Peptides against a protein of PDB entry 3J47. Designs and how they scored, part 86

Target 1, 121 residues: chain A of PDB entry 3J47
Amino acid sequence: IRLTNQLKSLKGLQSKLKDVVEYLDKVINKELPINHTILGKLQDVFNLLPNLGTPDDDEIDVENHDRINISNNLQKALTVKTNDELMVIYISNLVRSIIAFDDLIENKIQNKKIQEQRVKD
Target 2, 26 residues: chain B of PDB entry 3J47
Amino acid sequence: NAQYHLLVKQGDGLLTKLQKYGAAVR

## One batch from the design tools (peptide; made by RFdiffusion4, then SolubleMPNN)

Design b2_p21_6_s4 (from b2_p21_6, 16 letters changed)
Fold by OpenDDE base, seed 2:
Structure b2_p21_6_s4 (fold): chain B 121 residues (1-121), chain C 26 residues (1-26), chain A 21 residues (1-21)
Amino acid sequence: as target 1 above (121 residues)
Amino acid sequence: as target 2 above (26 residues)
Amino acid sequence: DLEEKIKQMKGLLTEIEKKLE
């Protein structure tokens, strides 16, 4: 049972890491509004964490229960921190995209004004 | 959580304004 | 850096996988 729980925890962690990487790739590719994907993946963490912590009432030596709990808490804290950092990057990229688009629109308006002036001459 | 959702909602509002403006300039 | 943290998490996972082999 203990070895099976550790393997399940590792598979959960590996799935989570794959999810974080896939999220980063989707953010880089601008394919999805970051907010839904971050929130969904954070929910996937919270849904996978309880599945790691069904104590089948078999005497897990207290020392290993504490190590598993510490590892799960550390992984949770790292995942939350990674999601917060991804959100900051997203907002920064969103703001940059808004500024760049505003500049593009202003440039297009100016170019249209110059073309209208050339047709009047 | 609440500050995060507020910041997200503000970003989505700005993106929607940007999309409307981009459609008006087409 | 977020990318550096992801690399650290990958390293930790690889170390855990290696302990389960």
Scores: peptide ipSAE 0.371, ipTM 0.822, DockQ to the pose 0.018
Fold by OpenDDE base, seed 5:
Structure b2_p21_6_s4 (fold): chain B 121 residues (1-121), chain C 26 residues (1-26), chain A 21 residues (1-21)
Amino acid sequence: as target 1 above (121 residues)
Amino acid sequence: as target 2 above (26 residues)
Amino acid sequence: DLEEKIKQMKGLLTEIEKKLE
């Protein structure tokens, strides 16, 4: 029973990891905007990864444990840093969208004013 | 975190103002 | 470069997937 539940959890993690890779591909290709909620959930998954090592598998060589811990800490640090950089890009895109929309409003106001002047003549 | 939330909140405030102006010009 | 880091993260994710097989 416990082993079957662990296998099911591992398969669930594998599926989620695949979905993350696919999402990151779409973000790299600029097909999807950066979603902070997805990125936050990804951070939560990476924060849980170090805790998914059951301390009871005492047979993974201590050298592999140190390499896994270094890899996980580096991956966590890279994930946080990537999140901060993606947030800066998101804000930059938001500001650009605001400026473009402001210019569009001003153009519409000017066009309306020109049309009202033509109806008075 | 706190600076980011502040910046997002400022962006959302500007977007909301812009949406109101866009609706008034329609 | 952010794109290079995302590529590195994908590499690490793929290595994790390969260890889970």
Scores: peptide ipSAE 0.389, ipTM 0.828, DockQ to the pose 0.020
Fold by OpenDDE base, seed 1:
Structure b2_p21_6_s4 (fold): chain B 121 residues (1-121), chain C 26 residues (1-26), chain A 21 residues (1-21)
Amino acid sequence: as target 1 above (121 residues)
Amino acid sequence: as target 2 above (26 residues)
Amino acid sequence: DLEEKIKQMKGLLTEIEKKLE
């Protein structure tokens, strides 16, 4: 029973990881907007990921433990940096959308003014 | 986190202003 | 640079997935 629940939890985690990879692919391909809530949850998942030192290395030297810790800390730092860069891209896209909408509004105002002049002539 | 929420809030504020302006120009 | 880092992160996620198989 306990082992079966752990296996089910692990499979659930594996499925979620796959969904995250698929989401990141859609974001890269600009098929989906960057969802901040998903990125925040992804950060939380990476923060909650136990140091995936293989549980079978209860006998390998202090030098490998330092490399694994450096790798995990580097991965965490790279994840945070990547999220910050994705956020900048999101804000840039938001600003671009705002500018494009402002231009659309101005074009509508100009078109209305031109129509009002044509009715007075 | 806090700077991120601030940037998102600023973006939402701009979007809301833009929506109000778009509704006034319709 | 960002895209390359995302690719690296995906690589790492895939390696994690392989360790979970």
Scores: peptide ipSAE 0.310, ipTM 0.793, DockQ to the pose 0.020
Fold by OpenDDE base, seed 3:
Structure b2_p21_6_s4 (fold): chain B 121 residues (1-121), chain C 26 residues (1-26), chain A 21 residues (1-21)
Amino acid sequence: as target 1 above (121 residues)
Amino acid sequence: as target 2 above (26 residues)
Amino acid sequence: DLEEKIKQMKGLLTEIEKKLE
């Protein structure tokens, strides 16, 4: 039972990694803003990783246990780092959108002022 | 986590102010 | 690079799958 659950969880994690890559490509191409819901779902999948490694005390060779724990810890560390990098890209895109919107407002105010001067002459 | 939520909240607040200003300039 | 780390994570997953076979 435990091995089947670990395989199912690994397949779920592989599917999630594919979704993250596809999402990163869309963000790099500026096609989509960062969706926080994807980051939240990633965090949830990785918060479930300790539950996939919960030792129900059934006889897995100690050598495989250490390698699985190292792999799970490394995967958790890589995901936290991936989430932090996605957050930085989000903040950067938000700031760029704010600056572009501010410039648009200022240009519109200037154009309106120029039109009002031309009607008074 | 807490610092990130604070930065997101500040960014959303600034975006909302800019949207109000853009609507007033229309 | 973020893409390179995702590739490393995929490599680790493949190695886990190979141990579960």
Scores: peptide ipSAE 0.384, ipTM 0.814, DockQ to the pose 0.017

Design b2_p21_7_s1 (from b2_p21_7, 15 letters changed)
Fold by OpenDDE base, seed 1:
Structure b2_p21_7_s1 (fold): chain B 121 residues (1-121), chain C 26 residues (1-26), chain A 21 residues (1-21)
Amino acid sequence: as target 1 above (121 residues)
Amino acid sequence: as target 2 above (26 residues)
Amino acid sequence: SRAENFLLLKEMQKKLAELQA
């Protein structure tokens, strides 16, 4: 149950992210007016996310280059770690789903055997 | 990465087998 | 995949930067 809920939540998040991307594309293409309230909320979400290494960081002064490289490396390391953790969670959920399905099959086989025995009696 | 993809493929194979067994028990 | 979600988030950040410029 918990892992299925986490997977469902992740799928829901992915769907919402796709919707936001589609909205942003429509705004960029001038198909929809810019909504400053929506943009502000998106900015707030990104400010709460670890800095995903904006390409604009490549233009910042030579003295911060080592810190920026460290930050980018840290971000990459955190991304890899997060991906690995998510993969473990995904596999765990898949295994639990397989076990639950196996138990369901066994339950159905047992119920069928009980029904066949009742028809013979 | 390669080990992960292999494990995912194995899981998908098991899920497919279970689906076939589930259909045969219905 | 979570990697796809990360890529999607990065694309969104890029699009927001384009809208602010």
Scores: peptide ipSAE 0.408, ipTM 0.837, DockQ to the pose 0.021; fails the geometry check
Fold by OpenDDE base, seed 4:
Structure b2_p21_7_s1 (fold): chain B 121 residues (1-121), chain C 26 residues (1-26), chain A 21 residues (1-21)
Amino acid sequence: as target 1 above (121 residues)
Amino acid sequence: as target 2 above (26 residues)
Amino acid sequence: SRAENFLLLKEMQKKLAELQA
């Protein structure tokens, strides 16, 4: 149950991220009007996230470049960590599903054996 | 990356085995 | 996958930067 909920939550987050990307694409393509409030909130989220490296950071002084590189490295590290955690959750759920299925198979085999024995008696 | 891929492959292998067992029990 | 999520985040950042420019 806990792992399933975590996986579901993560899948939900991934879906939301995809929706945001799709929204941003539609805004860039001028299919939707620019919503400054949404953009502001996204900007706030990205500001709270360690900078993944914006290509425009090359114009900021060498001292900021090191901070940005550290931020990018940190975000990369956080991304890697998150992915590792997600992978562990995925595998754990997979293992649970396998065990549950194996138990189901064994139960079916046992039930079949019991029925066959009853027919022989 | 390599460990991740290995783990994913192991998971896929287990799923495949599970599917085979499920088909055999049906 | 890790790579997909990373790519997605990178795309989002790029898009945000494009919208700010």
Scores: peptide ipSAE 0.434, ipTM 0.842, DockQ to the pose 0.021; fails the geometry check
Fold by OpenDDE base, seed 2:
Structure b2_p21_7_s1 (fold): chain B 121 residues (1-121), chain C 26 residues (1-26), chain A 21 residues (1-21)
Amino acid sequence: as target 1 above (121 residues)
Amino acid sequence: as target 2 above (26 residues)
Amino acid sequence: SRAENFLLLKEMQKKLAELQA
């Protein structure tokens, strides 16, 4: 249950991120009007995220550039670490689901054998 | 990477067993 | 893939910056 919920949450997050990307693509392609409320919320989310190394910080002094690169590398490393942990959780849940299904199949086979014996008696 | 591939391979082995059992119950 | 999710986030940030410019 707990691992399954974490996996479900991760899949939900991934789906939501894809939806946001698709939305942004449609806005860039002028297929949809710009929704300022959605953009503001996305900006708030990105402001809460460590800087992912957008190259557009042209105004930051060379000393700050090295610190930004280090911070970006750290954030990248944390993101990779989080993704690995989530993958381990996914596999663990998959294995548990397989074991549970195996037990269910075994129980069904046993129940069929019991029914066949009752019909022969 | 190697540990990840090993875990995936173990999962695939279990899935194959599950498929065999599922076919036997049908 | 973690790398794919990271790439996706980076692409989203880039797109957001393009919309702000």
Scores: peptide ipSAE 0.428, ipTM 0.841, DockQ to the pose 0.040; fails the geometry check
Fold by OpenDDE base, seed 3:
Structure b2_p21_7_s1 (fold): chain B 121 residues (1-121), chain C 26 residues (1-26), chain A 21 residues (1-21)
Amino acid sequence: as target 1 above (121 residues)
Amino acid sequence: as target 2 above (26 residues)
Amino acid sequence: SRAENFLLLKEMQKKLAELQA
């Protein structure tokens, strides 16, 4: 239950992020008008996120280089932590599936033995 | 990353063994 | 999927910066 809820929450977040990217692409391509309220909310989200070091931002200011390095290190650490958590969820689900299948195989073997004994009697 | 890929490979190996056992029981 | 989400967030940040310029 807990692992399933975590996986569901992460899938929901991924879907929302894809929707935002699709929206931004449409705005850049001038397929949709710029909505200032949506852009303001996205800016607020990015201000709460550690700066994703873009290669282009590395050139602009030596004083920001330490802040950019700290932000990039934090982002990398968060990415690694998140990947490790997903791995644990994946392995846990795989192990549960293996155990359930092993139990089904054992049940089928037992049922065959019972049927063979009934035919010999 | 390397440890992740190793764990996934081990899980796939176990699943393959389980499939062979399932086929032998049929 | 997490590496993809991270890449997606970087692209979004770049796009937002382009819209502010």
Scores: peptide ipSAE 0.404, ipTM 0.827, DockQ to the pose 0.019; fails the geometry check

Design b2_p21_7_s2 (from b2_p21_7, 17 letters changed)
Fold by OpenDDE base, seed 1:
Structure b2_p21_7_s2 (fold): chain B 121 residues (1-121), chain C 26 residues (1-26), chain A 21 residues (1-21)
Amino acid sequence: as target 1 above (121 residues)
Amino acid sequence: as target 2 above (26 residues)
Amino acid sequence: SREENFLLLKNMQEKLAALQA
């Protein structure tokens, strides 16, 4: 149950992220007008996320370079940690699915045996 | 990374075996 | 995939930056 809910939540988040990307592509292609309220909310969400390292980091002053490198390393470390955690969740869900399928097969075998006994009686 | 890929491959192999067994029991 | 989610998030950030430029 818990792992299934976590996978469902992750899949839901992935779907929402895809929808946002599709929306942004439509705005960039001028298929939809720019909605400043939506952009502001998306900006707020990204400000809460660790900075994924913009390529513009090469032009910032030498004193900030160490802090930016530390921030990028921290973000990379957090990303790796998140990836490892999600992988553990994925494997756990796979194992649960295998166990559930095994139980289903066992139940079908038992039901078949019960039906065969009823036909012989 | 390599250990993760190995674990995923093992899980896929087990799932395939279970699918074959489920089809044989039907 | 976790890598796919990360790549998706990165792509979204780049698109937002392009809209602000």
Scores: peptide ipSAE 0.353, ipTM 0.827, DockQ to the pose 0.022; fails the geometry check
Fold by OpenDDE base, seed 3:
Structure b2_p21_7_s2 (fold): chain B 121 residues (1-121), chain C 26 residues (1-26), chain A 21 residues (1-21)
Amino acid sequence: as target 1 above (121 residues)
Amino acid sequence: as target 2 above (26 residues)
Amino acid sequence: SREENFLLLKNMQEKLAALQA
């Protein structure tokens, strides 16, 4: 249940991001007029995100290079942390599944023994 | 990444063993 | 999926920068 909800939330976020990219492409291609309210909200979202280190940003002044390196380090650290958290959740779910299956097998063995005893009586 | 893949592989191995045991009990 | 989302976000940032220029 918890893993399924996280996966559903991630898929929902991915779908929304694709919709935003499609909108931005239409605006760049002049297929849609520029909406300043939507652009302002997108700018707010990007200001809350760590800088993703665009290669074009690497050509900007030496003072920005240190900020880009810090941002890339932060992004890497966040990625590692998220991978570790997902690993723990995955292992926990595997262990729970193994225990539940082991209990089911033991219950079936016991039921078979009871049935064999009833046939001998 | 390599440690993650190793742990996943070990988990899959345990699940496979458990499936074989379940099939033998049936 | 994570790498795809990262690439998607990067593309969005580049597009916003192009609109501000």
Scores: peptide ipSAE 0.301, ipTM 0.807, DockQ to the pose 0.017; fails the geometry check
Fold by OpenDDE base, seed 2:
Structure b2_p21_7_s2 (fold): chain B 121 residues (1-121), chain C 26 residues (1-26), chain A 21 residues (1-21)
Amino acid sequence: as target 1 above (121 residues)
Amino acid sequence: as target 2 above (26 residues)
Amino acid sequence: SREENFLLLKNMQEKLAALQA
């Protein structure tokens, strides 16, 4: 249950991100009108995310550019680390789920054998 | 990467066993 | 894939920047 919920949550997040990308593509292609409320919320989300290295930092002094690049690299490294940790947790939960199902299957096999013996008696 | 692949391989092995047992219980 | 999600987020950020410009 817990692992399945985490996977479901990750899958849900991925699906939601895809939906946002599709929405943004439609807005860029002028297929949909610009919704300022949605854009504002997306901006808020990105402001909470580590800077993924947008090239438009061209106006920042060379010293700030190096610090920003280092910060972006650090944020990227932290994101990768977080991703790796989540993957380990996912696999651990998957293994636990498999063990639990194996035990359930064994219990069902035993119960079936007991029922078959009762019918023969 | 190698540790990750090893862990995935172990998970796949357990999944295969689970599938065999599931087929036997049906 | 986590890499795919990261790339997706990067693409979204670039698209938002393009909409602000």
Scores: peptide ipSAE 0.376, ipTM 0.826, DockQ to the pose 0.020; fails the geometry check
Fold by OpenDDE base, seed 5:
Structure b2_p21_7_s2 (fold): chain B 121 residues (1-121), chain C 26 residues (1-26), chain A 21 residues (1-21)
Amino acid sequence: as target 1 above (121 residues)
Amino acid sequence: as target 2 above (26 residues)
Amino acid sequence: SREENFLLLKNMQEKLAALQA
């Protein structure tokens, strides 16, 4: 239950992140007009993210373009991390299901052997 | 990446065992 | 690749479902 809920939450986050990326791509491609309100909210979300930059990066007068690249790299790294975590959770659940199924099969085999022994007696 | 691949290989190994046992129970 | 990993996981899910079935 708890692990399933975590997986569901992570999938939900992944879906939302995908929607944001798709929106940003449409804006970049000039398919949609720039909505400053949406961009402002996205900026707020990014500002709430931990800055993984080195302390020395704060002293660099990084041109706006470099700041955008750093933000994109950070977002990409977070997306990668999220995907990796999702994958680990998924595999862990799969392995648990496999083990449970293996135990069920072994129990069935044992029950069959017991029945065969009873018929021979 | 290497740890992930190892985990996947372990899962595949378990799945193969399950297939063999499933065939034996039939 | 990540895409390959996803495909692999999907395949494992399908195999597991087939074993349950």
Scores: peptide ipSAE 0.338, ipTM 0.877, DockQ to the pose 0.443; fails the geometry check

Design b2_p21_7_s3 (from b2_p21_7, 15 letters changed)
Fold by OpenDDE base, seed 1:
Structure b2_p21_7_s3 (fold): chain B 121 residues (1-121), chain C 26 residues (1-26), chain A 21 residues (1-21)
Amino acid sequence: as target 1 above (121 residues)
Amino acid sequence: as target 2 above (26 residues)
Amino acid sequence: SREQNFLLLEQMQKKLNELLA
């Protein structure tokens, strides 16, 4: 029962991570804005992941110890992957902000030149 | 972790430079 | 990839330097 639930949760997480990667690719390509609700739900899932791996202190057979270590390593790897995805979102937003600011500065410079020319005429 | 922090620090440095430029153009 | 993100930051640094020059 517990292993089946872990496998189902992992499959669900894998599907969500795939959806997030696809969403991130669309955000990088400027096709979609960032959805803060999706990001918040992902963060909540990751905050719950450490709690899913706490075995109750009862008699865990030696075979379960190796599986727990593998599960912890996989969980750590998934956390790193999500941190990388969040970083891509952050950088993409930063880049968009820089481009938008650059365009605003250029527009302001052009408008100033036009006003200076009108005062000279 | 260290590479992530380095990348974020570089992004923050760019944002700071952009803010200084925006203040100079105002 | 992490490398692509680094390249993107370098491109933005270059654009900022072009605006400041």
Scores: peptide ipSAE 0.351, ipTM 0.869, DockQ to the pose 0.064
Fold by OpenDDE base, seed 3:
Structure b2_p21_7_s3 (fold): chain B 121 residues (1-121), chain C 26 residues (1-26), chain A 21 residues (1-21)
Amino acid sequence: as target 1 above (121 residues)
Amino acid sequence: as target 2 above (26 residues)
Amino acid sequence: SREQNFLLLEQMQKKLNELLA
């Protein structure tokens, strides 16, 4: 039950992310107008990502373009790290589910053998 | 990316085998 | 590290293969 719900939630998230990417590609290709509401929600999602590049406030002006690229690289690196960690958790849960299923199958086979033996006696 | 996709594909293959085994024991 | 995560994934795949064999 818990694993099935996590898989369903992950599939739902994957579908939504795919829809967002497809929308962004259409906007980049100028096939669709920019929807400011969707962009605002996307910005909120990016703002909920840990600020991986808040430079300490003091040196404002000149290096902003390279710092924005570094911040984007750090955000990308953490997104990749988080994806790798989620993948490990997913596979771990998958393995646990397989073990539990194997034990259930073995128990069912044993119960069937016991029932067949009781009918022969 | 390619290694990630390969790993996911292998996991999906294992899930499919598990589903077949569960159906055979039913 | 990324390398440690890869090794952990390989170990988990190996355990899955052992259970399904």
Scores: peptide ipSAE 0.359, ipTM 0.869, DockQ to the pose 0.112
Fold by OpenDDE base, seed 4:
Structure b2_p21_7_s3 (fold): chain B 121 residues (1-121), chain C 26 residues (1-26), chain A 21 residues (1-21)
Amino acid sequence: as target 1 above (121 residues)
Amino acid sequence: as target 2 above (26 residues)
Amino acid sequence: SREQNFLLLEQMQKKLNELLA
């Protein structure tokens, strides 16, 4: 039961992630208008990302372009790192689910053999 | 990116096999 | 590491195949 529910949840998450990617691709390609609700949730996720380098509003000086690029690169690097960590967690959960399924199947096979032996006796 | 997509595809394949096996054992 | 995750997936696939055989 728990393993089946985890597998179902993981499949649901994967489907939802695929839908988000497909939606983002359609928005990037200007095929669909940006859904403000989805955009708001994505913005909330991005706002929960450490704002690396909000330049304080006051110094609009020319040197800021390189600093902005460095800040954007650092934010991108942290986003990639977070995605990699989430992937590791996902894979680890899949592994645990497969192991638990293996154990469940072995237990079912053993129980079936015990029942078949009891019917023959 | 390509390695990530390959990994996800392999995970989906495993999930599908797991579902088929779970259905066959029922 | 990413490599360790790949190795783990391969081990899982192998175990699944052993169960199905």
Scores: peptide ipSAE 0.359, ipTM 0.868, DockQ to the pose 0.178
Fold by OpenDDE base, seed 5:
Structure b2_p21_7_s3 (fold): chain B 121 residues (1-121), chain C 26 residues (1-26), chain A 21 residues (1-21)
Amino acid sequence: as target 1 above (121 residues)
Amino acid sequence: as target 2 above (26 residues)
Amino acid sequence: SREQNFLLLEQMQKKLNELLA
C-alpha cells in the first residue's frame, strides 16, 4: 500500500513535469504565446529551489548577466544531480520491495504446499 | 534523459506486474 | 551508479518473470 501510493504520486509528478516541459518547449518554439500565469507559477517553483548561488560576496557591480548564467548552470547541475540521487533512492526502494514481495510469495507457496501435504497424510 | 525514461518505464512495468501478482495471491 | 541501478532493475525483472511463469 505505502509503496504503491509513493509510486502513484511519483507517476503523477512525472506526468505533471512532462506537461510543464511540453508547454515550455511550445513557448520556446513560439508555437504558443507566453502565458504569464503559468510562467509566474514556474518561477515560484524555481524560487523555492535553494538559491545555491548567493555568494555573500560584496556589492561588486560585475555584469549581472554572466553571474546569472553561472548560477543557472550550477542550479541546473545541482537539480540534475538531485534528480539522479532521488532516482537511485526510488529504484533502490523499488528493488527492496520486489525482493520482499518475492520472499513473501515464496513463503505463501511453501506454507500452502505444507498444508496440502498435511491434509493428505 | 532517454536512459532515465527507459529505467522509469521498466520500473513502472515491474510494479504493475507485482501488483497483479499480489492481487492474484490474495 | 546508474549502471548498478540498471543491473538491479534487470535482476528484479528476471525474478518477477520467474514468479509469474
Scores: peptide ipSAE 0.335, ipTM 0.860, DockQ to the pose 0.234

